# Designs tried in a protein design run: peptides against a protein of PDB entry 6FRK. Part 310

Target 1, 411 residues: chain A of PDB entry 6FRK
Amino acid sequence: NEEVLNAMLKEVCTALLEADVNIKLVKQLRENVKSAIDLEEMASGLNKRKMIQHAVFKELVKLVDPGVKAWTPTKGKQNVIMFVGLQGSGKTTTCSKLAYYYQRKGWKTCLICADTFRAGAFDQLKQNATKARIPFYGSYTEMDPVIIASEGVEKFKNENFEIIIVDTSGRHKQEDSLFEEMLQVANAIQPDNIVYVMDASIGQACEAQAKAFKDKVDVASVIVTKLDGHAKGGGALSAVAATKSPIIFIGTGEHIDDFEPFKTQPFISKLLGMGDIEGLIDKVNELKLDDNEALIEKLKHGQFTLRDMYEQFQNIMKMGPFSQILGMIPGFGTDFMSKGNEQESMARLKKLMTIMDSMNDQELDSTDGAKVFSKQPGRIQRVARGSGVSTRDVQELLTQYTKFAQMVKKM

## One batch from the design tools (peptide; made by RFdiffusion4, then SolubleMPNN)

Design b2_p29_8_s4 (from b2_p29_8, 15 letters changed)
Fold by OpenDDE base, seed 2:
Structure b2_p29_8_s4 (fold): chain B 411 residues (1-411), chain A 29 residues (1-29)
Amino acid sequence: as target 1 above (411 residues)
Amino acid sequence: SKLKEELEKLAKLLAELHELLLKISELLS
């Protein structure tokens, strides 16, 4: 029994090290798992693999939990959020992602560029902010980040902004001058939250970098970036351990929407290659499963209407990036869909929905929608005119519907 | 759970839908 335990723990430890989990944390985890496993219970014929997996999972959850409640912004108040992190960590992009996340939730959100060190920092922030329609502040002439941050925070407080995000200078090396500048900015603006942005791709360097920031600046939250399909999540554990601060969000790609609230259970499940069944359940529940049960029941009977297809497209759009949904299924890697294809797919879905918005209830609710249009070709022309598309685009939609309805009949 | 099986089926359906949309997308391009 002990040999089997040691072999399985060796495999888990290897996988965690390959996932860039710090060697000290892996050693501690191994000892904690050994102490948590009752070898006598393992002798009683219980599934040894399941017990070890559960013990490993439980100990990883503890490593991600700093024992401190994550800071959350207060509605109707001015919440100042200061970002800190190295150059190339994705800090500036993450500021825009966080601003966009809160804006989409109905928060009055703005961005301040207090990065005076990097040439083009303000232009990059301005470009990202303008694309997302987020108000921004910065200077091309002021070189003191304290002045820019103070003026920007004052301006946006006076304009009753609820989320005020301050981007600071990032450097390639841990320089004392960078930390002094960060402290001066923090002292001037008195942020409600200081967010350390960490690049997951730096692997074993995550601990040392996170510690260096925490030793100089009162980091209260962590955001981990570059958690795409190749990114090893193990650095996140090192950041939490070093900063004693919760991970609040993760960046899963380059798009402004490639940003999600951190969930411990899903993250650990994904780190172990178990998928995120709970997060999938939650996302499906957020879609109001009652409508999905009726759809699943229709699908079981081989019934599929244009309305059912429209509702499925709405569900896909509500779920967000499909790569994230697939990445929640065990055995589906996050790389199953290339990021570029996903945005294009969403734009195509939206185009198809716009065509269907010009259809009537008789067309949408027909069990043979394609036949309704084939019997009366004037319907295709009406829908094409109503949606501002070609008759060919409507015919292509009907062809898609027919292919999908045939697939549903084979399920 | 029955819910898990239904979610796995839904996920599979969504994946197949997305693959179909991608294939259709490729055919439309």
Scores: peptide ipSAE 0.019, ipTM 0.410, DockQ to the pose 0.087
Fold by OpenDDE base, seed 3:
Structure b2_p29_8_s4 (fold): chain B 411 residues (1-411), chain A 29 residues (1-29)
Amino acid sequence: as target 1 above (411 residues)
Amino acid sequence: SKLKEELEKLAKLLAELHELLLKISELLS
């Protein structure tokens, strides 16, 4: 029994190390799991694998729980949230995502760019904020981040904003000058919450980085970014351990909507490769896919129209990055989609939808849409002109539709 | 139990759909 336990623990430890979990935490988890397993219960014929998996899951849940309640903004108050983190951590993007999240929840939200170090930081923030219709503040002339942060916070306090997000300078390395600047900004604006933004792809370096920030600035919350890629998020455990601060949100892609509240159970399930069936259910329910019973029934009958394809593309676009959806399905690894292809895939889907927006109901609702176009080639030219694309692009769409409809017929 | 089975079927269909869409996207690249 002990040999079997040790073999299974070795496999789990290997998988956790491959998930970028810190070696110290993996060792601690191994000892905690060994101590939590009753070998006598294991001898009684209980499913040894399930017992070990449950013990591992329980210990991982403890590792992501710092025992501190996450800070939450107070409605009707002016909540100042300061962001800190390295350049390339996704900090600036995460500020915009958080602002957009709160705005969509009906909070009066704004953004302040106090990054004077990076050329074009304010233009980037302004562009993102404008696209999301989020009020913003910054300067093209002021070089002191303390002045910008203070003026911006004062301005938005006077305008009765509820969520005031301050983006600070990030450097490529931990430098004393960066920490001094962060301390000066924090002292000037007196934030209600300091959020450390961590890139999950840094892996084993997460502990040292998170500790360096916590040792200098009173980090109260963590946001983990780039969980859409090969990073299984094991570095998040290191950040919680080092900062003793809860993870409040995760960034799951490059889109402004690729941002969700942190949920411990789904995260650990995903980390272990068990998927996130609950999160998939939640996303499916949020899409009001109840209307898809009709589509599922059509698919079962091998019927698939261009409209059905359009509706599926809309559903995909509403669900967010597909890598996230696949990563919620047990047995689909996060590696199924390369990071770079998601934005391009979404742009392609949007292009295909724009072509279909120029189709008529007869074309969209035909059970053999490709045959409708093949019988009357003038339809292809009309759709091409209406959508501003080539006749080749329309033919490619019809070819894809035909391939898909053939697959649906084989289902 | 039925909802879970339907969601698993939907998830599988969506996964297959998206794998197709990805393959299609890769073929369009």
Scores: peptide ipSAE 0.018, ipTM 0.431, DockQ to the pose 0.124; fails the geometry check
Fold by OpenDDE base, seed 5:
Structure b2_p29_8_s4 (fold): chain B 411 residues (1-411), chain A 29 residues (1-29)
Amino acid sequence: as target 1 above (411 residues)
Amino acid sequence: SKLKEELEKLAKLLAELHELLLKISELLS
């Protein structure tokens, strides 16, 4: 019995190490699991594999629980949220995602760019904020992040904003000068919450990075990014262990909607390769795939318009990376679709949708949209000019549509 | 269980969507 337990624990420990779980945490987990398993119950013919999996699951749940209640914003108050993290962690993108999340929940939300170190930081934030219709503040001329943060926070407090998010400078290395700047900003604006943003893809470096931030600034919350990756999220356990702060959100892609509240059970289930059935159900329910009955019915009748194609592209884009959806299904590996092909495919879909946004209702709702364009070639030129693409790009879209519509007619 | 039936419906919808995505991908390639 002990040999079988040790062999199975070795397999689990190997899988956790391959998931970027810190070697010290894996050793502690192995000892805790051994102590929690009754060897006599294992002898009684219970499924040894299920018992070990359940014990491992329980110990992993404890590792992601810091025992500290997550900070939550207060409705009708000004809540200042300061972001900290290294360059490339996804910090700036995550500020926009969090702002958009609260805006969609009916909070009066704004963004402040106090990153003076990167010349393009304010332009990036401004672009993201403008696209999401989020009010923003920053400067092209002021170089002191304390001044920018203070002025921006004061401005948005006076305008009765409820969520005030402050993005700070991210550097490639942990330097004392960076931490001093973060402390000066924190002292000036008196944030209600300091959010550490961590990249899950840095693997074993997560512990040392998270500890260095916690030792210098009062990190109260963690956001883990790039969980759309090959990163199984084992580094998140190291961040919680080092910061003693809860994970509040996760970033699951590049889109502004690729952001969700952290849920312990689904996260651990995914980490163990058990899938996320609950998250899959939630995501499918959010997609209102029930509206696909109308499309399925049209497809059964051999009818497929450019509008129907546009609506399908919208549904695909709302689902996010299909690799993430497949990764929620037990037994589908995260490697089922190569990431590079997925981003390129999404960019292609978005380009096609932009072309269709320049089409009129007669073109979109025609049962033979390609024939409408072939009869009046001036329509192709209009759509090309309206969408900023070549006439060839519009012809390629119409060729693809025609192939699809012909397949639907044969179904 | 009701959950199994919903999961089977979901798996069927996902399979249909995957087949549609594969067909779209084949058309886009």
Scores: peptide ipSAE 0.018, ipTM 0.397, DockQ to the pose 0.153
Fold by OpenDDE base, seed 4:
Structure b2_p29_8_s4 (fold): chain B 411 residues (1-411), chain A 29 residues (1-29)
Amino acid sequence: as target 1 above (411 residues)
Amino acid sequence: SKLKEELEKLAKLLAELHELLLKISELLS
């Protein structure tokens, strides 16, 4: 039993290291899991794998809980939120995402660009803010970030803004000059919250980076970015451990909507490759797919039409990036779709929908759509001409539909 | 519990859809 436990723990530890979990945390977790597992319960024939997974899950949940309540903005007050982080962490993009999140929740939100170091920082922020219709402040001529931040905060306080987000300069490396600038800005504007933005893809460097920021500035919140890539998010555990601050949000892509409140359970489930069934449920519920009950009922009866397939493609398109949806399914990691394949897959779905837009109601609503087309080949030619595609493309669509319809009949 | 089972079925269908889309992708390449 101990040999089996050690073998399984070795496998879990390897998977956690491959997920960019810090080696010290993995060692500590291994010891904590060993201490939490009752070897007598393992002897009773219970699924040893499930027991170890549950113990690992429980210990990982503790690692993302700093034991400190997350700061939340107060309605009807001016809440100043200062962003800090390295260049390339996604800090500027995350400022816009957070501003957009609060704006959509009915908060009077604005953005300040206090990044004077990076050429075009203000133009980038202005572009993002304008696209999202978020009020912004910055300067093309002022080089002191303290002056820009102070003037911007004063302006937006006087205009009764509730959420005032200040983006600061990032550097490529941890430099004393960066931390001095951050302290000067923080002292001038007296932020209600300091948010450290961390790139999940930096892996084992997360601990040292997060510690360096926490040792110099009063980091109170963490946002983790680039969880849409190859990063499994293990570095987030290191950030929480080093900063003793909660993760409040995560960035899950490049779009302004690819931003969500941090949830511990879904995050740990995804880190372990268990998927995010709760997040999938929430996302499906947000789509108000009242038609899902009708679809589920049709699927139970083995009925699947071309219209049902079209509606499914619309639902997939509404759910956003397919990689994110797949990453919510157990056993489908974020690596299952390369970013390049996603845009191509979406373009393919849109092409298939365009073909179906040229079909008539009789073709779309037939329980045997492929047979309707096989009986009257002139329908294929009509649809091909109407959608601007080859007859082969229509035949390929019908072949796929037939495969789906057969799969649904087997369910 | 029923919603979870239905969502697991939907997830399986979406996974199968994706696999089919990938196969389509390979056939169209």
Scores: peptide ipSAE 0.017, ipTM 0.412, DockQ to the pose 0.161; fails the geometry check

## One batch from the design tools (peptide; made by RFdiffusion4, then SolubleMPNN)

Design b2_p30_1_s3 (from b2_p30_1, 18 letters changed)
Fold by OpenDDE base, seed 3:
Structure b2_p30_1_s3 (fold): chain B 411 residues (1-411), chain A 30 residues (1-30)
Amino acid sequence: as target 1 above (411 residues)
Amino acid sequence: KELLLLKALLFIFSGDFETAEKLFEELEKM
C-alpha cells in the first residue's frame, strides 16, 4: 500500500511540477498528503487514486487560500486601486480589463496612466480606455509619476468616481529605482488596494518576483495573467505563498473580456486537469442567451437546423477562445489546443460561419439541411461560390451539421 | 467520448446544466 501511494504521489508531484507549481510547495504538499491519508482506509478497497486526488485537491485549496479576506470596493465611495508589476506581466492590459469589469457591473470607473518610463504607455492606455469607453487621465509632458498619479486621483475623486485604477511603471527587471518610484506613488495617493500583476508563464520565477514586490510595497491583492497559454497556473500558488495575499482575478486571454473573478475550486480543478464546469456554466450565464429557451425546445423535439448551429458558433465565439472552453471540460487539458490551434480553431469556426452566411433561409431553417443540399447539388456550388470556398468545404460543413443533428435526435 | 462531449456542450449551450453535468460525470468515467 505504501509503495502504491508513493508511486501515485510521484505521478501527481510530476504533474504539479509540469503545471509550474514551486518545487518546495510540491514537496510540502507531498508530505501533507502522506500525513492526511489513512493507509488503513486505503486498504478497505476504496479507489486509492480518488482518495489521493481528493487529498491533493484539499492541500492545493489550502495553498491558494492566504487566510486573508480579499479587499472589495465599497459602493458609493472612492476606491483607489494601484497596480504594480513587471513590464510584460500584462499589468496595463489588466488595468483596462479590471476597469471594464467594474464598468460593466455599473461602477463609475476610470484609469490613470502613471507610467512615464515606457514610451507610448499613455497612448496604449488611451487606446484601450477609449475602445472600452472608460475615462482616463495621463500626461505627455509630465515625467514624475507621483504628480500624474496625485493629479489624476484628485481629478477623479472630485468627479465622484467609485473605482480609480492607477497603472504604474513596470521594468524588465526588479530594480531598486522601480520600487522607490512605486513606494513614492503609493505614499502620495494612499491606495485602498495595491494589486500585484503576475505573469503565470514565468513558472518557477513566480515566487521570487512576488516576494520582491511584497518586500517593498504592501501588496494586498494578486492578479494572475496569461492563464490561456501553456501556463497551468501553478505559479499562482507561489504568488499567494510569497505575498500572503489573495488572488482576486485571473486574465484568461488577450481580449478585454478575457478576465474573470478568481474562484478557488474551479482554478484547482483546472490545475489538476479536472476541468472547470462551474466556470463554463458562469460563462454561459453571462452570455444572457435569451435564445437558449428556443434552442432547448428545438433540441427536446430533436430539431437542429444550420441556423441553430450558426447561433451555437456565435455563442462559442462570445464565450472566448475555444481552447479555454475546451480547457474547462474534464479530461481536456489546456495542452490539447496549443495557441496556434486556438487561432486555427477560431478561424475554422469563422470559415464555417462565412459558408453559412452564403446560405439562404430555406437552407438555414430546414430541419434536414443536408437533405436540401443533397436533393439539389447546385446549392452547394452556389454557396461555395458565394463564400469563396471549395464545394468540398461546403460538404465538410454539411457532414459536421449532419453529425450534430444526429446527436440531437439521439438526445 | 467526443460524441458525449458534444452532447454535453449542446446541453450547456441550451442552459440545461443538470443534464450537462451528468454527461460530464459520464465523461469522467470514460
Scores: peptide ipSAE 0.022, ipTM 0.428, DockQ to the pose 0.028
Fold by OpenDDE base, seed 4:
Structure b2_p30_1_s3 (fold): chain B 411 residues (1-411), chain A 30 residues (1-30)
Amino acid sequence: as target 1 above (411 residues)
Amino acid sequence: KELLLLKALLFIFSGDFETAEKLFEELEKM
């Protein structure tokens, strides 16, 4: 039993290291799991794998809990949130995502660009804020980030904004001059929350980076970005351990909506490759599953039309990033869809929908859409011309539909 | 079953018919 336990713990430790969990945390977790598992209970015929997974899950939940309650904004007050982090961490994009999140919840939200170091920082923030209809402040002429931050915070306090987000400069390296500027800005605006933004894709560097920020600035919250694609999020554990601060949100893609409140249980489940069934069910329920129950019922009867396929493509596009959906399914690692493959897959789905937009109701609602097109080849040419694609592209769509409809008929 | 079906649909839409077929075989066993 001890050999089996050691073998299974070795597999889990390997998977956690491959998920960018810090080697010190993995060692500590291994010892804690060994101490928590009763070997006698493992002998009683319980599924040894499930018992080890449960013990690992419980210890990972403890590693994500800093023992500190997350800061939350107070309704009807002016809450100043300062963002800190390296260049390329996704800090500026995350400011816009957080602003949009609170705006959608009915908070009066605004953005301040105090990044004077990067040329075009204010233009980028202005572009993102304008697209999301978020009020913003910044300067093209003022070079002191303390002045910009102070003036912007004062302006939006006077205008009774509830959420005031301040984006700061990010450098490529941890330089003393960056930390001095961050301290000067923090002292001037006296933020209610300081948010450290960390890129999950930096892997084993997460601990050292998070520690360097916490040693210089009073970080109270962490946001982890780029949890789309290959980043399994093990660096998040390192950030919590180093900052002793809770993760409050995660960035899960490139869209402004690819941002969610941090949930400990789903995150650890995903980190272990158990998926996020609850989050998948929630996302699927947000799509108004009444249409999906009707689809499931049609699929059980071996019925599938081109319209049913079109409606499913619309539903998939509403769910957000395909990699995120797949990463919620148990046994699908985030590695299955590189970011390049996701944008290409979404572009492919859009192309397929554009082809179907040129089909008529008889073609879309036929229980054998492929046979309708095979009987009258002139339909393929009409659809190709109407959608601006080749006849080959329409034939490829019909081939994919036919393969799917054949699989559904075997169910 | 519904989750496996949704998963199989997602693989078909990604063009991974081989993975989708394996998921349909799992669904047939349920």
Scores: peptide ipSAE 0.024, ipTM 0.560, DockQ to the pose 0.123
Fold by OpenDDE base, seed 5:
Structure b2_p30_1_s3 (fold): chain B 411 residues (1-411), chain A 30 residues (1-30)
Amino acid sequence: as target 1 above (411 residues)
Amino acid sequence: KELLLLKALLFIFSGDFETAEKLFEELEKM
């Protein structure tokens, strides 16, 4: 029994190391799991693999919990949120994602660019803020980030903004001068929350970097970015351990909507390669796929229209990154779609929807849409002209629809 | 069953009709 336990724990420890979990945390987890498993219960013929997986899952959940309640903004108050992190961590993009998240929740939100070190930082923030219709502040001429941050915070406090997000200069190295600048900004604006932004892809470096930030500024929250890539996010455990601060949000892609509140259970399930069935169910439920019963019923009757296909494409696009949705499915690793294939797949879906936007109700609601187009080839030319695509692109859509409708008729 | 159907739909929409067909065959066996 102990040999079987040690072999299974070795497999899990290897998978956690491949997921960028810190070697010290993996060692501690192995010891905690060994201490938590009753060897007598394992002798009783229970599925030893499930018991070990459950014990590992429970210990990983504890590693994600810093024992500190996450800061939350107060409605009707001015909440100053300062962002800190390395260059290339996605900090500036994450500021815009968080601002957009709160704006969509009905908060009066604004952005301040206090990054004077990086050329074009203000232009990047301004571009993102303008696209999202978020008010912003910054300077092209002021070089002191303390002045910019102080003036911007004062301006937006006087205008009764509820969420004031301050983006700071990212760090390339542990340069003491740059950490002192960060401390000066923090002292000047007195933020209600300091958010450390971490790239999930930096792996084993997460602990040392997160600690260096925590030792200089009062980091109270963590945001993990680039969880849409090959990074399983094991470095997030190192950031929580080093900062003693909760993960509050995750960045799950490049779009402004590719941002969600952190959920412990889904994250640990994904880290273990178990998929995220709960997150998939939650995303499916958030889509108000109450119409899924009607669709499933139509599919069971072998009925599928171009409108039904359009509605499903619209639903898939609302679920977020296609790679992330596939990565929630047990047995489909996060690696099933390369980043290039995801943007191409979403662009392809959007192109197909644009073609269908040029179709009429008779074409969309026909149970044999392909036959409607085959009987009157002039319809293909009309749709192609209306959508700005080739007649070949419309024929390819109709070919895909026909293959799908034939498969549904076999159900 | 609903999860397998959603998977099959996702594969069809990705253009992987072969994997979708296998998932439909699994659904027919349920």
Scores: peptide ipSAE 0.028, ipTM 0.476, DockQ to the pose 0.139
Fold by OpenDDE base, seed 2:
Structure b2_p30_1_s3 (fold): chain B 411 residues (1-411), chain A 30 residues (1-30)
Amino acid sequence: as target 1 above (411 residues)
Amino acid sequence: KELLLLKALLFIFSGDFETAEKLFEELEKM
């Protein structure tokens, strides 16, 4: 039993190290898991693997929880959020993503560029803010970030903004001058929250960087970026451990919408390669699948129509990015669909729906839609002309439908 | 069961019919 436990823990520890989890945290987790597992209960015929996985999961959840409640903005108040982080961490992009997130939630949001060090920082912020229709402030002439931050915060306070995001200078190295500048800005604007932005792709450097920021600036929140790449997110555990601050959001790509609230359970499940079954269920339930009980009943009876397929295409389109949905499935890493394949898949789905929009109710509601088209080939030509596609494209749709309907009939 | 069905649908829509078929076989065993 101890040998089996040690072998499984070695495999998990290896996977966590390959996920950029700090070696000290992995050692501590291994000890905590060993202490939490009753070897006598393991002898009683319980699924040893499931018990070890649950113990590992529970200890990883504790490592992500700093025991500190995340700061949340107060509605109808002026909330100043200062961003700090290294150059290339995605800080400026993350400022825009957070502003856009709050704007979509009905908050009056604005952005301030207090990055005077990087040439074109203000132009980049202005471009991102303008695309998202977010009000912004900055200067091309003022070189003191304290003045820019103070003037911008005062301006947007006077205009009754609720979320005031301040982007600061990022440097490539931990320079004392950068930390002094950040302290001067923080002292001048008195932020309600200081957000450390961390790049997940920096791996084992996450702890040392996060600690250096926390030792100089009162970091209260963490945002982890670049979780769409090869970074498995283990650096996030190191950032939480070093900053003692909760992760509030994650960046899952370069698009302004590639930003989500941090959820502990889904993140740990993904880190372990277990997928995000709960988040998939939540996304499915958010679709108000009360209409899905009727579908599930039809599927249980081996009935599936072209209309039922169309409705499922609509549901998938409502679930958001297909890559995010697939990344919630156990065994499907983030790498399974390149962003290029997602756009192509969505374009293909839209094309299929456009073909189906040219079908009549008799064709859509038939329990054997393919047979309706096979008996009257003139229907294929009508649908092809109506949707502006080839007869081959309609035949390909009918072939896909037939394959699915055959699978449903075997259930 | 609903989750497996959704997974199978997602794979069909991605064009991975082989994975979808395996998920349907798992659904039949439930």
Scores: peptide ipSAE 0.026, ipTM 0.485, DockQ to the pose 0.110

